# Peptides against a protein of PDB entry 3V4L, part 85

Target 1, 386 residues: chain A of PDB entry 3V4L
Amino acid sequence: GQPLAKDKVALLIGNMSYWEHPKLKAPLVDVYELTNLLRQLDFKVVSLLDLTEYEMCNAVDEFLLLLDKGVYGLLYYAGHGYENFGNSFMVPVDAPNPYRSENCLCVQNILKLMQEKETGLNVFLLDMCRKRNDYDDTIPILDALKVTANIVFGYATCQGAEAFEIQHSGLANGIFMKFLKDRLLEDKKITVLLDEVAEDMGKCHLTKGRQALEIRSSLSEKRALTDPVQGAPCSAEALVRNLQWAKAHELPESMCLKFQCGVHIQLGFAAEFSNVMIIYTSIVHKPPEIIMCDAYVTDFPLDLDIDPKHANKGTPEETGSYLVSKDLPKHCLYTRLSSLQKLKEHLIFTVCLSYQYSGLEDTVEEKQEVNVGKPLIAKLDMHRGL

## One batch from the design tools (peptide; aimed at target 1 A78 G79 C129 A163)

Design b2_p28_1_s2 (made by RFdiffusion4, then SolubleMPNN; from b2_p28_1, 15 letters changed)
Fold by OpenDDE base, seed 3:
Structure b2_p28_1_s2 (fold): chain B 386 residues (1-386), chain A 28 residues (1-28)
Amino acid sequence: as target 1 above (386 residues)
Amino acid sequence: SIEEFTESIKIKVEGEEDTYLVPMVSYT
């Protein structure tokens, strides 16, 4: 019969905004495109950008809580990375220069923990370099992996080689994701799908002699990313997993704010990633005696590190949001919250209405405080322990 | 600077305008 997944869970991490290292661009688009494709495949996707070491550890721990017997687990990482002694290290955005294994997440340690969950399939897609880090002489003492025959690694490059992003006209894509996205929805065994992606990459003139996909697999069964999820949650654990994922993806409800001057504002929310939300404001009613009015958002929690210079933009693109712009209402002011994993408390902020009456030179301000609770990933309290 | 270093690691693609390959590694 067709193989069934008990559930499908994916963690996607894209690190770009490194503190002490060159910034990347491709992980933004690649995590977003992969998220949309995996959602079409009925994956529960957690998508996270720009994680510190501590935040990456917590994201992996929360991902492991969603894994259970017969669940398909997929980990995607795009960012800086290295490989020492056959161990793959993902580099957090707060990693020092030079970074060492003590500052990084070992993929083989995550694999060990996934094997303890008795998962139906373990897929690792590693869009990072595999060069040796000569500043790290640490030989990781890894415990022996169990023989589970359900493991697939897709490495964006060969051992000791570089993986690249293609930057063109300010946008970037990872070379691996460029080819993976075209085949990801195919009903094929995951190792066959990745082999076809490897052939497509091998035909590209940009990658020839620079980057080649490597597949490492022990997958003894025919398993595909297209394999259907078992219908209704058949266990209490499956129900808890579904509820936990749903909480981490709950947006605040849109609000209608009414000001004393008679202006009505629509406040709306959109998810770009599990830790990235756009707030938008629009004027839905204006008295005719008010000639100009704008609705600004301000007074955000300090934990979010929001620069006011990047808030309240006339377009989503001016906030750094290029991906969800088409799905947003037009003629709003837009603010991008990119670090929801840092939010310790409820998201409380001020909506400030600035307006001018006909025949008055001075602007008038009215303010309302808004509490939207913990949006998206902030419900998981990933900061617990700081 | 990290910015100057970032520009130094970019590989210009021949025959395409404003197209660069950037390695997803920090040369620490």
Scores: peptide ipSAE 0.428, ipTM 0.900, DockQ to the pose 0.751
OpenDDE base, seeds 1, 2, 4, 5: peptide ipSAE 0.435, 0.425, 0.430, 0.431; ipTM 0.904, 0.899, 0.900, 0.900; seeds 1, 2, 4, 5 fail the geometry check

Design b2_p28_1_s3 (made by RFdiffusion4, then SolubleMPNN; from b2_p28_1, 13 letters changed)
Fold by OpenDDE base, seed 5:
Structure b2_p28_1_s3 (fold): chain B 386 residues (1-386), chain A 28 residues (1-28)
Amino acid sequence: as target 1 above (386 residues)
Amino acid sequence: SIEEFEESIRIKIEGEEDTYLVPMASYQ
């Protein structure tokens, strides 16, 4: 019969905004496009941008809690990386210069932990360089991996080689994702799908002799990303996994705020990623005696590190939101919260209405505090160990 | 600077305007 997945879970990490290293751009688009494709494949997807070492460890630990016997696990990483002695290292955004193994996540350690879960399929998609880091002389003593089947690595490049993003006119895509996205929905054994992606990449003139896809597999069964999930969650573990995913994707409900002056504001929320939310405000009713009014959001929790200069923009694009802007209402003020993983408390902020009456020169302000609870990834309490 | 380093690692694509390959690593 066709293999069945007990469930399908994916963690996607895109690191771009490095503190001490060159910034990337491709992970933004690549994580977003892959998230949408994996959701069409009935994956429970957590998508995270710009994680510190501690945040990456916690994201992986939470992902590993969702894995169990017969579950399909997919880890995607796009960002800086290196490979020493056959060990692949994912570089967090807070990694020092030079980075070392002690500052990075070892993929083979994650693989070991995934093997202990007896997963039905483990897929690693690593869109990073595999060049040696000569500043890291550490030989990781990896415990002996169990001889388990059903592991697949798709490396964007060969051992000792570079992986590239294509930057053009302010946009960027990883070369691996450019070809992977066109085939990802195909009902094929995952190793056959990746082999076809490797052939498509091999025809690309940009990467010829610079980058080539490497497939490493112990997959003894005909497993595909299209394999159906087993029906209704009959186990306690399946219920917990469904609830945990639902929590990580719960947006605040849209609110209608009423001010004393008679102005009504719509406050709305949109998810760009599991840790990135757009807040938007719009004037839905204005008394005729009020000639001008604007609704600003302010007084965010300090843990979010929100610069007021980047808040309350007239377009989503001015916030750095290029992907979801088409799905947002027009004629709002937009604020992008890009670090929801840092939120320890409820998201409490102020909506400030600034307005002017006809025939008065002075601007009047009214304020309302809004509590939206813990949005998206902030419900997972990734900081429970601090 | 990080910016000077970013410029040094970028590979300009010949025949395409403002198109670069950027390696997904930091090399010192």
Scores: peptide ipSAE 0.447, ipTM 0.902, DockQ to the pose 0.768
OpenDDE base, seeds 1, 2, 3, 4: peptide ipSAE 0.439, 0.418, 0.424, 0.422; ipTM 0.899, 0.889, 0.892, 0.892

Design b2_p28_1_s4 (made by RFdiffusion4, then SolubleMPNN; from b2_p28_1, 15 letters changed)
Fold by OpenDDE base, seed 3:
Structure b2_p28_1_s4 (fold): chain B 386 residues (1-386), chain A 28 residues (1-28)
Amino acid sequence: as target 1 above (386 residues)
Amino acid sequence: SIEEFEESRKIPVEGKENTYLVPMASYQ
């Protein structure tokens, strides 16, 4: 019969806003595009941008809790990275300069933990440079991997080489994602699919002699990303996994706020990533005696590091949200919350209505506090160790 | 600066305005 997945789970990490290293652009678009494709393949996708070392460790731990016997696990990483002695290291955004293995996540350690879960398939897609880090003389003594015959690595580049992004008009795509996205939905064995992506990349004049896809696999079975998920969750563990994923992807409900002046505001929420949410406000009713009226959001939790200069924008793009702007309502004020993993408490903020009456020069303000609970990834309490 | 390094690594794409190939390499 056709192979069945017990479930399909993906963790996508895109690190771009490095503190002590060059900033990347491609991870933003590449994580978003891959998230949408993997969702069409019935993957449970956690998508995270700009993680610290601690946040990356917690994201991997939560991902491993979603893995079980016969589950397909996919880890995608886009960011800075290195390879020492055949071990791949993902660099967190808070990594020092220079970084070492003690500041980074070893992919082969994650693979070991995935093998302990008896997963049906382990796919690693590593969109990072594979140069040696000469500041890291540590030889990691890794425990011997089990012979599970279900491992696939897709490296965006060959050993000792750089990965590249194509930047155009302020946006970028990784070279690997550029070719992967065109084939990802094909009903093919994952190693055959990646081989076709390698051929397509090899035909590109931009990448010739600069970047080449490397495939490393022990996959003995015909497994595809298109393999159907088992219909009903049969075990208590599968139900718990489904509930845990659903909890991490629950948006706040849209709210209608009524002010004393008779103005009604619609407050809405949209997910860009599992840790990135857009808040938008719109005036749905205004008395005719009110000539000007704006609804600002303010007083966010300090844990979110929200710069007021980037809040309450007339377009999603002015907040740094280029991907979901087509799916958002028009004629709102928009605010982007990019670090929901940092939220320790409920998301409480103020909606401030500023308005002017006809024939009065002074602006009037009314305020309402809003509690929307823990949105998206903030429900997983990724900070439980502090 | 890190910014000067980033700009120095941009490779213009021939025949495409405002299009660059940029290595995802860290500077250490």
Scores: peptide ipSAE 0.462, ipTM 0.916, DockQ to the pose 0.788
OpenDDE base, seeds 1, 2, 4, 5: peptide ipSAE 0.444, 0.446, 0.447, 0.452; ipTM 0.907, 0.910, 0.910, 0.911

Design b2_p28_2 (made by RFdiffusion4; failed a check: too like the target's own chain)
Pose (drawn by RFdiffusion4):
Structure b2_p28_2 (pose): chain A 386 residues (1-386), chain P 28 residues (1-28)
Amino acid sequence: as target 1 above (386 residues)
Amino acid sequence: STELVARASYSESDPLPVPETGVSFDLP
């Protein structure tokens, strides 16, 4: 009568800043939006931006670790894609020009690994182009799929076609997400809902005849993204899964820093994506003997490759964050730490204090080191092992 | 400014036209 989910897990990857290929803009916004919608449907969501080939492989491994028998597994990719010989490929940011299947992730490979974990539902939302990479000489000769009647595909475009994004100077949106976001929360069967999305997508003027939604499904059960999760977890296997999930969405505690000169610096942290964290520095207290002072953040781990133009900015928008000043506490210095999947080490940076005393010209520098451990996805140790 | 941009790369062939509406296919 009523289909049930042991758990609902989602992996969302949005690639924008390609090294050898045109940079995209809507992936960040689309990924942010799909996470919020999928969380309302009670999904364990992993949101990641600008992953290399190696990094993308690890995100799939962490996602597969969160899937067991009866778990609904969902994969959303927004970025560059190509389709050769019946296989869909997601292109990582580190991809060379020209690129081949070896440089890319085959979705079919990911699907087989999910079937090996006895998942109740396999949903794939591929928001990418589907043309031939004429440079690709290799044909993977993949093994046949087990007939499981739970595979669902939401291709943003058809084979040999292109998926489009509206790059309006402001926010920038994807076409598939413009029509998906208004209908995702419906209690319809996943295949029916995706077809109703395909109708509204045909009413699109910007993309008519260039992009159409393609649905491929084996699903023989009235399964939906709104189906309920098996109430009390109470199983030991179910507990290990909730810990593994919580291990990736840990944020440092908002600490207060005391300086030898009697100045207090409040240090705040905000989550944007599992890959993205925002630090903010507020000067909470200073003694009367000091009037002039500015707190600035430096000496980040070189693995993160933090550009100076994204750090110590008056507002969060100036760092490139999707989060706005109404979401983040007012008046601090905001700094954006994207690329946490690059952190093998522990997070150590210096909160540097430049200040001046009453009646003196000289400028005094007081540097204090801060170790915040492995925030968010850095805690998963994706670089672990030999 | 506003532009419609394909998420296509330099290594990809020219696109093929598609129907104005979504399509669906059954799997085994």

Design b2_p28_2_s1 (made by RFdiffusion4, then SolubleMPNN; from b2_p28_2, 17 letters changed)
Fold by OpenDDE base, seed 2:
Structure b2_p28_2_s1 (fold): chain B 386 residues (1-386), chain A 28 residues (1-28)
Amino acid sequence: as target 1 above (386 residues)
Amino acid sequence: MTEVVPMSTPSQGPAEPVPDVGVSHKLE
């Protein structure tokens, strides 16, 4: 029969905004597109951008809590990385220059922990360079991996080679994701699917002789990303997993704020990623005596490091949100909150209404404090260890 | 032109301090 997954869980990490290293662009689009595809495959997807070392460790720990016997686990990483002695290292955004293994996450350590969960399938998709780091002579003494016939690595590049992104005037995928996305929904054994992606990359004139996909697999069974999830979660563990995932994806409810002047504002929320949210404000009612009226948000928690210059924009694109702009309501002011993983307390902020009466030159302001609780990934309290 | 750029530069170690080529002002 077709294999059944007990459940499907994916962690997607895209690191771009490095502090001491070259900034990337592709991971934004790659994580977003892969999130949407894996959701169509019934994966519970946690999608995270621009994680520090500590935040990456906690994201992996939370991902491992979602794994159990017969669950399909998928880890995708796009960012800086290296390979020393057959170990792959994912580079966090706060990594020093030069970085070492002590500043990075070892993928083989994550694999060890996934094998302890008795997972049905372990897929690693590593969209990173695999060059040696000559500043790190550390040979990680890894414990011997269990012999499990359920591991698949898709490396965007060969050992000792670079992975590449396509720089256009706009948003573009990395080379690996460009070909992966076209096949990801196919009902094929995951190793066959990745082999076809490797063939498509090999036919491309941009990648030929620069980047080739490498597949490393122990997968003995005909497992696919399309394999159906076993029906209603009857186990207590499956219920806990579903509740934990649901908490990490719960948006604040949309609110209608009423001001003393009789203006009504709609406050809405949209998720771009599990750690990136857009707040939008719209005027839904304005008294006829008010000629001009704007509703902006301010007084955010300092933990979110929000530049006021990027808040309250007339378009989502002006906030840096190009991907969800089609699904957002028009004629709002938009504010993009990145780094929601840093939020320790409730998201409390001020909605300011600036307005002008007909025949008065003076602008009037009214303010209302809003508490939306912990949005999205902030509900996991990833910082509890500090 | 479509530019294809590597997603990782190898860690450039600390830029060797460019030796301050002390401009020996020859006192003429």
Scores: peptide ipSAE 0.138, ipTM 0.555, DockQ to the pose 0.133
OpenDDE base, seeds 1, 3, 4, 5: peptide ipSAE 0.118, 0.067, 0.135, 0.123; ipTM 0.550, 0.545, 0.556, 0.556

Design b2_p28_2_s2 (made by RFdiffusion4, then SolubleMPNN; from b2_p28_2, 16 letters changed)
Fold by OpenDDE base, seed 5:
Structure b2_p28_2_s2 (fold): chain B 386 residues (1-386), chain A 28 residues (1-28)
Amino acid sequence: as target 1 above (386 residues)
Amino acid sequence: MTEIVAMSTPSQAEAEPVPDKGVSHKLE
């Protein structure tokens, strides 16, 4: 028969904005495109950018809570990384220079925890370097892995080699994602799909002799990312998993704000990632006696590190949002909130209306405070230790 | 030009900026 998944869950992490290391660009596009493809495959996807060590640990713990017997788990990581003694280390954005295993997440430790959940399939897609870190001689004492015969690693590069991104004048994929995205929707055993991706990468003149896909698998069963979710009556565990996922993806409702001058503002919200939201404002009604008016957002929580120079832009692209700009309403002011995982309390901010009456030179301001609760990933309270 | 950049190098300790021993050109 066709294999069935009990459910399908993915965690995607893209680290780019390192504090003490070179900044990357590809993880932004790679996490976004992979999120959209895995959603078409009925995966519950959490997509996170620019995580600290503590935030990465909490994201993995929340992902492990979504895993259960016969669930398909997929972890994707794009960022800095290394491999020592056959152990893969993902580097957080706050990692010191030099970094060591004590500052990084060990993928084989995550695999051990996934095996305890009795998952139906474990897929790791690691878009990172696999060079040795000579500043770290730590041999992690990992307990012996269980023989589960359900593990697939897709490494973007060979052992001891580098993974590469293509820097164009615009946004571009990493080399691995460039070829993976063209095949990811194919109804094939995941190891066959990755082998075809390896062949396509091997034909590329840019990667030849520099980067090659490595597949490590114990997968004894025919399992595909296209395998349907088992249409059972919602078990209590499946309901809890659906609610926990939905909680991390709930946007604030769009609001119509009315000011004393008779101006009406539409306030709207869009998700770029599970931890990145765009706020947009538009004038939906203006009295004829008001010649000019603009609606700015201000007074954000300090935990979000919002630079006012990047707020209230005439285009999504001026905020650093290049991917979702086609799906946004036109003729708004846009503000991109990154780092929603840092939000401890409700998202409270001010909408400031600046306007001018016909025949008056002075600008008038009216302000309204808005509370939208905890948007997206901020509902998981990733800063509260379990 | 299309530049290919490694997604990570091994953690390089910042080589302490070796003070450029200014080659004192002895003006002879």
Scores: peptide ipSAE 0.073, ipTM 0.551, DockQ to the pose 0.128
OpenDDE base, seeds 1, 2, 3, 4: peptide ipSAE 0.064, 0.059, 0.071, 0.067; ipTM 0.547, 0.558, 0.545, 0.542; seed 2 fails the geometry check

Design b2_p28_2_s3 (made by RFdiffusion4, then SolubleMPNN; from b2_p28_2, 16 letters changed)
Fold by OpenDDE base, seed 5:
Structure b2_p28_2_s3 (fold): chain B 386 residues (1-386), chain A 28 residues (1-28)
Amino acid sequence: as target 1 above (386 residues)
Amino acid sequence: STEVVPMSTPSQAEAEPVPDKGVSHKLE
């Protein structure tokens, strides 16, 4: 018969805005494109950008809570990284220079924890360098991995080599994602799919002799990312998993705010990633006696570190949102919240209406406080240490 | 031109400013 997954869960991490290291561009596009493809494959996808060490640990722990016997687990990472003694290290955005294993997440430790869950398939897609870090002499004491035949590593590059991004004017892709995206929806054994991606990369003149995909697999079964999820969630564990995933993807409802002057504002919300939300405001009704009016969002929680200079933009692109701009309403003011994984409490902010009456020189302001609860990933309370 | 840039490098310590070992000119 066709193989069945008990469920499908993916964690995607893209680190680009490093504090002490060169900034990247590819992780933004690559996490977004992979998220949309894995959703078409019925994966429960958590997509996170720019995580600290602590936030990465909590994201992995929450991902491991979604894993169970016969579940397909996929971890994708794009960012800085290294490989020492056959152990792969993902570098958080707050990592010092030089970074060491104590500042980084070891992929083989995550694999050990995934094997304890008796998962039906473990896929690691690592879009990072595999050069040795000569500042880290730490030999990780890895406990013996269980002998399981359901592991696949897709390394974007060979051992001791670099992974590369293609810099275009504005948007960049990782070379691995550029070829992976064209095949990811194919109904093939995952190791056959990745081998075809490796052949396509090998034909590219930009990558030839610089980057080649390495596949490491123990996969003895025919398993594909297209394998159907086993029918209706009848188990208590499957219901809990569905509820946890749904919480991490729940947007606030759109609101219609009414001001005393008779102006009506539509307040809307869009997800770019599980930790990135766009707020947009539009004037939907204006009395004829009001000549000009604008609706600004202000007074955000300090935990979000929002620069007011980047809020209330006339385009999504001016906020740094290039990917979802086509799906957003036009003629709004836009604000991008990029760090929802820092929000300890409810998202409370002020909507300020600034307006002018016909024949009056003075600008008038009206304000309304808005509480939207915990949007997206903020429902998982990733700041609360276990 | 499409430029191909490495996504990551090994961690590089900022070269500690090599203390200018003042070449002690041995006065001959």
Scores: peptide ipSAE 0.077, ipTM 0.538, DockQ to the pose 0.132
OpenDDE base, seeds 1, 2, 3, 4: peptide ipSAE 0.065, 0.058, 0.026, 0.065; ipTM 0.542, 0.542, 0.522, 0.542

Design b2_p28_2_s4 (made by RFdiffusion4, then SolubleMPNN; from b2_p28_2, 17 letters changed)
Fold by OpenDDE base, seed 2:
Structure b2_p28_2_s4 (fold): chain B 386 residues (1-386), chain A 28 residues (1-28)
Amino acid sequence: as target 1 above (386 residues)
Amino acid sequence: MTEVVPMSTPSQGPAEPVPDKGVSHKLA
C-alpha cells in the first residue's frame, strides 16, 4: 500500500538580515514559496525569518515537540552556512565575524534529536554554502547516530562548494528553490524527486559547473512528501501537536473601532510568516462633515524594534511586504511587524485617527489603545530563558 | 545581466586593521 504519515511537520528558516555578514535576498522568497507548497502537501509549516542563535535553538526545540512516532519531519534552511568534517552549520543572523560552531546550529545534532522521536521520515533541505570555515577547528564529537533508514538530505550544493542566489532588480529564488518548487508536488519517492531536481539544475546554464545538488539518503522505504496523513488525529499526541501548531498560526481577529467623531475603522491582520504579520487599517465609515481622515498605528512594544519610517504605508510593498500584497485589502495603511518571536508581552498598540472637519483648518486626533494578545509565533514564548 | 552571487562567503576574519598611516607631520 502507499505509506501513510502519522502527521507532517515542517520548520522553514530563512536568514537574510545578518548583522556582521553580507545580507541575502533569496531566503525571503524561498521560505514563502516553500511554505505554500508544503501546505498543499498537508504539512504543518512553521516559517521563520531572521533568527538569532537563541531564537533558532528555540525554533528547533518547538519543532521537535511537534515530532513523534511516524510523523514526517522536514527542516529547510536558507542562509549563511558552512560544513566542517561532514557536519553542517546553520549561521544565525547575530553570528559574530568570524563565526564558529559555538555560534551556529549543527544540523547533525538536530538529526540526533529527530531520531529520538521515532519519526517516519526525516528530510533536511539545506540551501547554504558547504565550504569549510578555516576559523573553526572544532571537531564536534557527535554521539553515534541511530541506524534509521528514513533520512534524506538535499544539499543545495556539493561538499566544499557555494550555494548561489540569483540577483535581479526584483525578488528571485535561490537556485535550489527555483528547481525544487517545480517538482515538489510530484507523487514520487523523495529521493527520486530530488534526483530529478538535480538533473534540472545540471541542465541549467546558470548552474552548470557552479552548483550541483547533492543527495545523501538512508531512505529504504518509498516515502513521498505527497503521502497522505493517517486519518483523524485520534491520539492525545496528535491533538497536542495540532494545538501547538494552531497556537503558532492564530491571527488576531479583525475588529471595527468606533471613534467619537463617528468614524469607523476596520483593523485587520495578515500573516506573511509565522513571525511576520501585517497590520492594515481602513476607513469603513466617515461622516460627511469630515473631509480628510487617516487611521495610523503607533506605540508598539519596544521588543519589536519597529522603525516608524516603515509604518503606516500606502502600499504593502513600501513596508517590505511584496509576497502577500495581492491578498491584502486595497486602500489601507499597512504596517509590517517582523520579529514577533521577540514579543515578551501582549501586542498592545495605539490606533490614531487624524481627521479634518469641513470648513476648519485644524486637524483633530482621537486615539484608542488596542490589545490583540500574542499573535502567531509570539504565543510560543520563544524568548523564554533570556 | 543576471548576477549569480554566492549565498555564503566564508567567514572573513576581522579585517586586518588597516595600519593607521601615521600622518608624518613633516615639520616644515
Scores: peptide ipSAE 0.111, ipTM 0.564, DockQ to the pose 0.129
OpenDDE base, seeds 1, 3, 4, 5: peptide ipSAE 0.108, 0.065, 0.107, 0.110; ipTM 0.562, 0.561, 0.564, 0.558

Design b2_p28_3 (made by RFdiffusion4; failed a check: the pose's geometry)
Pose (drawn by RFdiffusion4):
Structure b2_p28_3 (pose): chain A 386 residues (1-386), chain P 28 residues (1-28)
Amino acid sequence: as target 1 above (386 residues)
Amino acid sequence: EEEEEEEEEEEEEEEEEEEEIDEKLVPR
């Protein structure tokens, strides 16, 4: 009568800043929006931006680790894609020009690994172009899929076509997400809901005859993204899964820093994506003997490759964050740490204090090191092992 | 001649509308 979910897990990857290919803009916004909607449907969500081929493989491994028998598994990709010989390929940021299947992730490979885990539902939302990569000589000769009647595809466009994004100077949105976001929360069967989304998408003027939603499904059960999760976890296997999930969304505690000169610096942390964290520095207390002082953050792990233009900015928007000043506490210096999947080490940076005493010209510099461990997805140790 | 000039103006307006749509869209 009622279909049930052992758990609902989602992996969302949004690639924008390609090295050898045109950079995109809507993937960040779409990924942020799909996480919020999928969390309202009680999903364990992993949100990641600008992954290389190696990094993308690890995100799939961490996602597969969170899937077991009866778990609804969902994959959303927004970025560059190509379709050759019946296979869909997601292109990582590190992809060369020209690129091949070896440089890319085959969705069919990911689907087989999910079937090996006995998942109740396999939903794929591919928000990418689907044209031929004429340079691709290799045809993967993949093994046949087990008939499991739970595979669902939400292609943003048809084979040989293009998926589009509206790059309005401001926010920038994807077409598939513009029509998906208004309907995702419905209690309809996943295939029915995706078809109703395809109707509203046809009413789109910007994309008519260039992009249409393609649905491919084997699903023979009235399964939906709103189906409930098996109440009390109480199983030992179920507990290990909730820990593995909480292990990735840990944020450093908002600490207060005391300086030898009697100055207090409040250090705050904010989560944007599993791959993105925002630090802010607020000067909470200073002694009367000091009037002039500015707190600045430096000496980040070189693995992260933090650009200076994204650090120590008056507002979060100046760092490139999707989070706005109403979401983040007011008046601090905001710094954006994207690319946490690049952190093999522990997070150590210096909170540098430049200050001046009453009646003196000289400028004094007090540097204090801060170790915040492995924030968010860095805690998963994606680079672990030999 | 007047009907040919009206047809050429309609074709130029259609081309300008297509260019404006292309400028708003970026394929992924």

Design b2_p28_3_s1 (made by RFdiffusion4, then SolubleMPNN; from b2_p28_3, 13 letters changed; failed a check: the pose's geometry)
Amino acid sequence: EEEEEERKREEERKRKEEAEIEAKLQAM

Design b2_p28_3_s2 (made by RFdiffusion4, then SolubleMPNN; from b2_p28_3, 12 letters changed; failed a check: the pose's geometry)
Amino acid sequence: EEEEEQKEKKEEEEKKKEEEIRKKLQAM

Design b2_p28_3_s3 (made by RFdiffusion4, then SolubleMPNN; from b2_p28_3, 15 letters changed; failed a check: the pose's geometry)
Amino acid sequence: SEEEKLEEERKRKEEEEQKAIDALLQAM

Design b2_p28_3_s4 (made by RFdiffusion4, then SolubleMPNN; from b2_p28_3, 9 letters changed; failed a check: the pose's geometry)
Amino acid sequence: EEEEEEEKEKKEKEEKEKAEIDSKLVPL

